# Peptides against a protein of PDB entry 6MBK, part 125

Target 1, 240 residues: chain A of PDB entry 6MBK
Amino acid sequence: GFEMVNFKEEGFGLRATRDIKAEELFLWVPRKLLMTVESAKNSVLGPLYSQDRILQAMGNIALAFHLLCERASPNSFWQPYIQTLPSEYDTPLYFEEDEVRYLQSTQAIHDVFSQYKNTARQYAYFYKVIQTHPHANKLPLKDSFTYEDYRWAVSSVMTRQNQIPTEDGSRVTLALIPLWDMCNHTNGLITTGYNLEDDRCECVALQDFRAGEQIYIFYGTRSNAEFVIHSGFFFDNNSH

## One batch from the design tools (peptide; made by RFdiffusion4, then SolubleMPNN)

Design b2_p14_5_s1 (from b2_p14_5, 5 letters changed)
Fold by OpenDDE base, seed 1:
Structure b2_p14_5_s1 (fold): chain B 240 residues (1-240), chain A 14 residues (1-14)
Amino acid sequence: as target 1 above (240 residues)
Amino acid sequence: SLYMELPARVIPVL
């Protein structure tokens, strides 16, 4: 029903290969295909995760390290997904000096600087952890953990992380959702959910899409500032 | 609920 396409201006997205009707369940992703905090715990990162309080407390950082470990693993199940991720992002961690200067007149500058400071501190901390912690010795990133690596992973997670229920439905956890997260944003209603009975993400069409049209989803209500700071784009038709 | 609404790309806490 759809295919991944590199669109001009928008980058990768999903294109309908047939007519899709509004509310049609056109895409689902089982839990086993997701990159989650749980899959991070069950990976080569697991021993370190079990010993590091920051990884345990911050699921987004756990996902970032999971992403880095899997990227560095040629035989990773998620290699096809990882290869679809941008190499760079339009988020604050990638801003040039002129972009930062432009935002200095806005309240967003505080969020930009916060991201810089937090990311730098986290990198410095984890660099030391990777170098010194016994459970880091087998991580495929041990000899190749740069700030650029960390910036990329953090930005990847920042722009793509989702909240899903745990398997037992007792809590929420973080996940990257392959294929589904290729959908670009448009104004509308949330059309994705997690079905615990089938243990999968389910996406229904926001509207009718004809064959050859890009399939958009609504990411949720956000300010344009939130889109810029956390998602790396400005959405003019934002009805927020 | 066995169904949870899923907004995309949750804003991180860094």
Scores: peptide ipSAE 0.430, ipTM 0.895, DockQ to the pose 0.094
Fold by OpenDDE base, seed 3:
Structure b2_p14_5_s1 (fold): chain B 240 residues (1-240), chain A 14 residues (1-14)
Amino acid sequence: as target 1 above (240 residues)
Amino acid sequence: SLYMELPARVIPVL
């Protein structure tokens, strides 16, 4: 009932190919199509993950390395998704000196500096790990791991990561949700949930959409400061 | 610290 379209002002989005009614389940993504901490553990990264405390403790970094390994793998299942991701981001990790100077007048400056410092320290740590750890030798990024690579992967995860239940529903994990994250944002209610019985993300229509209209969803409320730093969202009164 | 928690969107369980 939809197709991927490059909209002139908004970039990539989804367009309805038929009339879609409000509350209609128009989009679902099975767990097997998600990039998760579990899929990272089951990939070529798995042996290194099992021995590195930081990868184990920080699911977002595990996803960042998973994304880098899959990007460097020509036969990766996720290549079609990865090719839809931006090559650069408007996040603080990409700010020029003048943009950082502007932020000095804002409440966000401390968090921006912290993010820069932490990202640089993480890169330095993992550069050494990739160069010296035996389980890193088979990683497709072994001989190509730059700060630009790490900055891109961290920014991709930061802007797109979702918390979802584990398969048994006993815990939470982190996931990138292909196809779903192509929807552009509008004001409204949360219309996305995780169906544990069918093991899939489900999205219902926020409103009626006619054939040929762009499909919008509500990702959640965010402050300008939080968007600038993390592109994060807060949820209130999830319903569908 | 190298540990930094980043916010994630919460997908509710149905």
Scores: peptide ipSAE 0.516, ipTM 0.870, DockQ to the pose 0.741
Fold by OpenDDE base, seed 2:
Structure b2_p14_5_s1 (fold): chain B 240 residues (1-240), chain A 14 residues (1-14)
Amino acid sequence: as target 1 above (240 residues)
Amino acid sequence: SLYMELPARVIPVL
């Protein structure tokens, strides 16, 4: 019912290949296809995860390293998904000097500098961990872990992470949701949920979409500042 | 609950 398309100005998105009616369940993604903290624990990263307190405490960092490990693995199940991710982002970690100078007159500068500082500290910490920890020797990134790699992975997770229930439904965890996360944003209502009975993400159509139209979802209520700082885009028709 | 609403792309803690 849909296909991935590189739209002008918007980048990758989903396009309907047939007419889709409002409220129709047109897209679902089983847990086994997700990149999760659990899949990170079950990967080559698992031994290191089990011994590093920061990876255990910060699921977003665990996902970032999971992305890096899978990207560096030619036979990774997630290669098709990883290839759909941007190579660069419009988030603060990628701002040019002129963009930073412009923001110096705004309150957003503090969040920008915080992201820089936190990301740099995390990189320095994990660079040392990767160089010295015995369980890091199996990581495909062992000899090729750069700040640019870490910046990309952190930004990928920052712009795409989702909260889903654990398999037993007892708590929430973090996940990247392939295919679904290609949907671009529009104003509306939340039309995605996690169905624990079928153990899958489910997305129903926000509106009628004709064959050939881009399929949009509503990400949720956010300020334009939050969209710029955490998602890397400005939404002119934002109702928040 | 067997169903959880899923807002997209939650803001991270860095």
Scores: peptide ipSAE 0.452, ipTM 0.901, DockQ to the pose 0.100
Fold by OpenDDE base, seed 4:
Structure b2_p14_5_s1 (fold): chain B 240 residues (1-240), chain A 14 residues (1-14)
Amino acid sequence: as target 1 above (240 residues)
Amino acid sequence: SLYMELPARVIPVL
């Protein structure tokens, strides 16, 4: 087994409660527990989603709004998951001026500015939508939709979104994967997959983990710039 | 395939 633990430097992670062997299937998450574009469509957001072209075209924004709606809903099934999410992120949207200045000498600055510009434009657009669209009236965020809310939701999705197959396997969709996404990153191989037969995300252990050890996964090959810009961390031992 | 590898935290298209 495993448990969620707050590690001082890494934030929340998973800790083994028993010895876990390499390649052991220790964690699985059924589709019904995921926050997906489909669950967004089937939520209180559904009527607005059906009429807004941006929500339909940009699954990450749909997830961001889904996250905000569920956060604002006391009886949301995902409240336990949402409460485990960071309140702030180390991603560019939270950078101080000095951090931005530091990146000005790098190519990463263009991605930073792109994030700022896109997020600001999206917020301005959706602020108007939330204020004026008839289907927005039932959203729990109707009277509380700030830039800080949107920044948080976008950053949450940016740092945690995953591509999973649709139920029929015909296409991919975006999902947040509760509990599994608490695994912190290490070097290695991809040990997570989606099993369409059982309709679940499956994670096998990258290595042997002893009871009391943190369980790490490999997020995939990325540059340090990509980790900083999209995941909000720097990985010194990055092999890429 | 009934199994799809899942790299964590896909980089967004913004």
Scores: peptide ipSAE 0.438, ipTM 0.897, DockQ to the pose 0.094

Design b2_p14_5_s2 (from b2_p14_5, 5 letters changed)
Fold by OpenDDE base, seed 2:
Structure b2_p14_5_s2 (fold): chain B 240 residues (1-240), chain A 14 residues (1-14)
Amino acid sequence: as target 1 above (240 residues)
Amino acid sequence: SLYYEGIARVIPVL
């Protein structure tokens, strides 16, 4: 009932191929298709994950390295998804000098510098880990791990990570949700849940969408500042 | 047979 389209202004998004009614379950994504902390642990990254306390403590970083490993793997199951991700982002880690200078007069500058500092420190740490740790030898990024790689992965996770329940429902974990995260943002209510019985993310339509219309979802409550800092865009109709 | 509402994007901690 939908297709991926490169829209002029929004970039990639989903377009309805038929009429979709409000509250209709039009999109679901099984757990096996998700990139999660668990799938990272079960991947080539698993041995290193089991030995590195930062990867274990910070699921977002685990997801970032999961993305990098899978991107560097030609036969990765997630190659089709990874190819849909932007090659660069409008988040602070990609700001040009003039953009940073502009923000110097705002309170956002502190968050920007914090992201720079933290990301740089993380890169330096993991560069050393990848070069020296025995369990890093089989990583496809062993000989190709640049700051640009890490910046991209961190930004990808920053803009797309979600909380979902673990398979047993006992706690929450972090996940990238392929296909679903192609939906661009509009104001409204959260319309996505997780069905543990069928072990899948389920999205119902926020409104009626006619055939040919772009399908939008609501990412959650965010200020415009939070959208800029964490999602890389302004939303003019944002109520926050 | 649980259904979790409110799957949303999460602000990361760096």
Scores: peptide ipSAE 0.340, ipTM 0.870, DockQ to the pose 0.095
Fold by OpenDDE base, seed 5:
Structure b2_p14_5_s2 (fold): chain B 240 residues (1-240), chain A 14 residues (1-14)
Amino acid sequence: as target 1 above (240 residues)
Amino acid sequence: SLYYEGIARVIPVL
């Protein structure tokens, strides 16, 4: 009912190949296709994860390293997904001087500075870990872990991570949702849930979409500042 | 059925 299309200005998105009605379940993604903290633990990163407190405490960082490991693995199941990800982002970690200067007049500047400092500190920490920890030796990024790599991975996760339930539904975990996250953002209501019985993410249409129209979803309530800081864009029609 | 509502992008802790 949909196809991947490269839209001008918006990049990759999903286009309807048939008429889709509002509230119609048009897209679902099984857990086995998701990049999760659990899949990170079950990957080549697992041994290091089990011994590093920061990876254990910060699921977003675990996902970032999961992305980096899978990107560096030619036969990774997630290669097709990773290849759809932007190589650069419009998030603060990629800001030019003029963009930072512009934000000095806003409250967002403090969050920008925090991102810079935190990301730099994390990189320095994990650079040392990767160089010295025994369980890092088999990581495909062992000899190729630059700040640019880390910046990219952090930004990828920052712009795309979601909370989903664990398999038993007892708690929440973090996940990247391939295919689904190709939908670009529009104003509206959250129309994605998780079906634990079938163990899959389920997305219903926010509105009617005609064949040939781009399919949009609502990522969640954000201020414009939060969109800039965490999603990399202003949203003019943001009702928040 | 077991259903968890509200899958959305999450603001990261950095």
Scores: peptide ipSAE 0.352, ipTM 0.873, DockQ to the pose 0.095
Fold by OpenDDE base, seed 3:
Structure b2_p14_5_s2 (fold): chain B 240 residues (1-240), chain A 14 residues (1-14)
Amino acid sequence: as target 1 above (240 residues)
Amino acid sequence: SLYYEGIARVIPVL
């Protein structure tokens, strides 16, 4: 009941191909299609993950490396999804000097500096790991790991990561959710859950959508500053 | 039924 469309103001999003009623389950994504910390552990990254404390402690970094490894793998299951991702982002790690200077007058400047510092430190650390660790030799990024690669992967995860339950429901983990993350944001309530019996993400409609209308979801409570820092955009009707 | 509510994008910790 939907299709991917390039909208003039919002960029890529989903459009209804039929009338969708409020609370109707219109979109679901099985776990096997998700990029998760668990799928990272089960990939070529697994041996390195098992021996690196930072990868184990920071699921977002594990996802970033998972994304880089799969991007560098021509036969990756996730190639169709990866090809839909932006090649660059409007987030702080891509800001020019003038954009940073503008933010010096805002409360966001400390978060920008933190992102720069932390990302640089992480890259320096993992560059050494990739060059020296025995379990890094079989990674497809072994001879092609630049700061630009890392910046892209970190930014991709930063703008798209979600918290979902593990398969047994005992704890939470992080995931990228293909197709679902094409929905653009509006004010409202969270309408996505996880069905553990069927092992899938389930999204119900926030409101009635007529055929031809763009389908919006609510990303969660965020300030405009948080959207700029972590998602790269403002939302005019944001209540916070 | 086993259902986990509240799937949403999360702010990263860097």
Scores: peptide ipSAE 0.347, ipTM 0.871, DockQ to the pose 0.094
Fold by OpenDDE base, seed 4:
Structure b2_p14_5_s2 (fold): chain B 240 residues (1-240), chain A 14 residues (1-14)
Amino acid sequence: as target 1 above (240 residues)
Amino acid sequence: SLYYEGIARVIPVL
């Protein structure tokens, strides 16, 4: 019912190949296809994860390193997904000085500076960890871990991470949702849930989409400033 | 419940 298309201004997105009606379940993604904190723990990163408190405490960082490890692994199951991710982002970590100056007149500047500071600190910390920790020796990023790598991974997670229930539904965890997160943003309501019985993310159509139309989803209620900081774009029609 | 509502992108803690 849909296909991946590279749109000029929006990058990769999903296009309907048939008419899709509002509220129709058109897309689902089983847990086994997701990149989660749990899959990170079960990957080559697992031994290091088990001994690093920051990885354990900050699921977003665990996902970032999971992305980096899988990207560096030619046989990774997620290679097709990772290769569809942007190579760079419009998030603050990629801002030029002029863009930072533009935001300097807004309250968002404090969050921008916080991102810079925190990301730099995290990189410095994990650079040392990767160089010195015994469980880092076999990581595929051992000899290639640059700030550019880290800011890419952090930005990827920042723009794409979701909360989903654990398999038993007892708590929530963080996940990247391949295919689903290729849907670009529009104004509306959240139309994605998680079916624990079938153990999959389920997305229903926000509106009617005709064959050939791009399928959009709503990422959540955010200000334009929050979109810039955490999603890397402005949305003029943002009613929130 | 066997269905969890409201899957959406969330703002990270940095």
Scores: peptide ipSAE 0.357, ipTM 0.878, DockQ to the pose 0.097

Design b2_p14_5_s3 (from b2_p14_5, 5 letters changed)
Fold by OpenDDE base, seed 5:
Structure b2_p14_5_s3 (fold): chain B 240 residues (1-240), chain A 14 residues (1-14)
Amino acid sequence: as target 1 above (240 residues)
Amino acid sequence: SLYMELPAREIPVL
């Protein structure tokens, strides 16, 4: 058992409501609760997705638009999740001038500039699409699509996207994992895997947690540049 | 390029 808590400095996190033992399966999220490329295709975005080559080619962008559409939809199933997301991020797209200057001493500066340029170009492209494409007329973001919106959505996806198997396990897709990604990060081992038989993401406890303690998980190593396409994960307990 | 890859965590299959 756990509960959502707004922790000072760390924002929303999960707190244990009972003692949880190390490697105990304490959290699972069925596929139907995930925000995936497939759920994007099955949403109001679906008609546009079916006709836009960039959305089809870039699952991360599909997720970004899925987030924006759901955020703009008061009755969205994912509203409770979206409301827990940061309004701003510490990603390069939000860097101030001094932070960018600091990065000039690093190799990351080229990636930051590339990301900023690409994001701006994507926004310009999709702004035109949203304004002109017939299937965009039904999108709740039709009259409210700013660079700030796009930057937020891209950053949300960048910081939270996961590669998971498709339902049949034959391929991989991208997903945001609500509830699970509310766990704040700590050093340790990967304790999350996808159970294809039960079609759910499963998380076991990294350590013992007592009732009232914040539950932390290890999301893997992050590069300072945050531009690594794939972060490798090793699930230690395959018995679940 | 419009085709910018963003990082993703790889959730292992159990």
Scores: peptide ipSAE 0.497, ipTM 0.865, DockQ to the pose 0.624
Fold by OpenDDE base, seed 1:
Order: structure tokens, then C-alpha cells, then sequence
Structure b2_p14_5_s3 (fold): chain B 240 residues (1-240), chain A 14 residues (1-14)
């Protein structure tokens, strides 16, 4: 019912290959296809994860390293997904000096600076970990782990991370949802949920889409400050 | 602090 398309102005997105009706379940992604904290733990990163308190405490960082490890692995199951991710982001971590100066007039500036500072500190910490920790020796990051790598991974996770239930539904975990997260954003209502019985993310159509139309979904409401932090932009139709 | 956490999108349970 849909196909991946590189749209000229919006980059990668999903296009309907047939008419899709509002509320139609057009897309689902089983847990096994997700990049999760659990899949990170079960990957080559697992041994390091088990020994590093920051990876254990911060699922987003675990996902970032998972992305980096999988990106560096030619035979990674997620290569097709990873190759669709932007190489750069409009997030604050990529802001030039003029953009940062502009943000000084906004309430987001302190959070942006905090993000910069924390990201830099995390990189410095993990650079040392990758170089010195015994369980890091087998990571494909051993010979190449730059700030640019880390910035990209953190930004990828920041813009795409989702909280989903664990398999038993007793807790929540973090996940990247391939294919689904290729939908570009529009204003509307949340149309994605997690089906625990079938163990999959399910997305129903926000509206009718005709064959050939781009499929948009609503990823949720955020404050403009949060949009700047997460996505690097202000959302004009935001009521906050 | 090395800890920086931003909220993830919450996918509701169906």
C-alpha cells in the first residue's frame, strides 16, 4: 500500500501506492524489526553495555551506540534502514554560530547549551571507554569514533526515538521504528499504537490518501522549545 | 553531568 520515496523538498518519505482510507491500518512493524535497547544489549554492544553504567542508565545513548555499531557493520540487518537516515540534522548540535546567536533570543538557548555540553562530555567519556575498555575491542567503532559520528547518532536517536512497551508490557523501553519513522510529520492526531498481542507497532491512516500521495502522520505535540531541541525548528501550528 | 535525557515519543499501548 506504500513505497519509500525520496521527495525533493522533504527527503525520504512514504507514498501511497493505492488509495488508503482514514483509520485504515496501513503500516505495522513487528518488534523484531525495531532497534531497541534490548537489541542493543543483544548485539556486539552487549558486553560493553553490561559493564558501562551510562549505557545502562541512558537508553538513548545505548541506541546511539547501537546505531553506530550497526552502521559500521556491513552485514547489519538494519543497514537498509540506517542508509535512509539523514547524514546531517537541523538539530542544535549542528547549529552554526549565527543560529546559536539567534537562539539567544529564545527560551531554548539554555537547553541548547546544555545539550552541547552534555554531548561533548559524553563523547569524551565514551571515546576513552572505546579506547580502553576490554569489551570495546570487538566494536566496529574501535578504530573510528569521531565526534561527528557521535553527534550523528545522538541526533538520529533524538529525532526518532520512541517509548514502547517491553514484550510483557510491564515496562517501557526505547525503540527506533524503521519504515514507520519515514513518514513525514503533519498536524493531526496520534494514529500509532503498540499492539502487545501481536507485538508490533501499528499505524492507521490519519486521513484519506490517494494513490501517489505522500503519507503523513502526526508524531505528537511539543512546545516550540522542545521542537527546537528535538528537531531544530519551530512549529507554527503549535498551540503552545 | 554526563546525563542528558530528552523525552521520547510515547507510543501508546493499544
Amino acid sequence: as target 1 above (240 residues)
Amino acid sequence: SLYMELPAREIPVL
Scores: peptide ipSAE 0.516, ipTM 0.866, DockQ to the pose 0.861
Fold by OpenDDE base, seed 3:
Structure b2_p14_5_s3 (fold): chain B 240 residues (1-240), chain A 14 residues (1-14)
Amino acid sequence: as target 1 above (240 residues)
Amino acid sequence: SLYMELPAREIPVL
């Protein structure tokens, strides 16, 4: 038992509604609730995906377009999840000139410039595709595809994307994991895995949590440079 | 290049 709560310092997170013991399976998300490359292929984006080599090669871009199409669809199954996503991000794609100058003193600067340049080029490419490709005509974003839209979708995927197994376990794919990604981060061990037999993502408690306490999980270790690129911040306790 | 792979969190198989 948990509930979504707005915490003063951390923002939105999960709070325990009962005592949860360490290693207890308290949260699971079936594959059918995930936003995946496969769900993108099975959506209104599918016909365009089948014709565009970049969408096929870059699962993160496929997820970004999946987010944009579902956001523009009032009856989308994922509307409740999409409404929990930030409207803007503190990531390098949103940095002002002075913030970019500060990054020149960091190890992240080369990758930040590359990311910015590539994102702009991707937008220019896909703007032309959406305007000219026959399979783009039925996309809900056909007449509403700005750089701000693309920047938001790319940033949403960049900050939240996960690698999970395919249904048959033979390959890996990319996924956004609703509800699970509402947990705030703490130092510890990985307590999330994918159960192929039950076809679901499973999260066990990192420690004992009492009723009323915030539930934290460990998302893994990243370098300070990777945190800047993907999350827009430095983590002081990074031993990397 | 338009092709840039971004790191994703790896969810281990149980």
Scores: peptide ipSAE 0.514, ipTM 0.871, DockQ to the pose 0.826
Fold by OpenDDE base, seed 4:
Structure b2_p14_5_s3 (fold): chain B 240 residues (1-240), chain A 14 residues (1-14)
Amino acid sequence: as target 1 above (240 residues)
Amino acid sequence: SLYMELPAREIPVL
């Protein structure tokens, strides 16, 4: 139904290989294909995770390290996904000096500086952990853990992290959703939900797409109630 | 702030 394409201006996106109708379930991603805090715990990072309080407390950092470990692993299942990720981001961590100077006149500068400071502190902490902790010895990133690596991973997670239910639905966890997050953005309604019965993320088409057209979705944050009210997931009357 | 860490997108349960 779709293929991954590198669009010149938009980067990687999804293109329809056939006609897709509005509200059609065209994309689903089973939990086993997601990069989650749980998959991080079950990876080579698991032993370190079990002993590091920051990894345990900060799921986003756990995902960042999971991403770095998998990137450094030639046989990682997620290599195809990781290779589609941007090499750089438009996040404050990538701002040039002139961009930061421009922001000095704004209240946003304090948040930017805070992000810089926090990221730098995290890097310094984990650099030491990776160099000294016994459970870090087997991490594929041990000899290749630069600030640039960390900045990239943190930015990747910051821009792409999703809150999804745990398998039993009792709690929420953080996940990166391969393939799905390759959809570029458009205005509209949220058309993605998590099916707990089938244990997968499901995405329905926001509109009709013809074969050869890029598939766009709307990314946003909504409560379950707002999603049902506004998106009408799998409702035929979604005349958007 | 737009320059703070972006919150995780909430994927609703279906």
Scores: peptide ipSAE 0.483, ipTM 0.821, DockQ to the pose 0.313

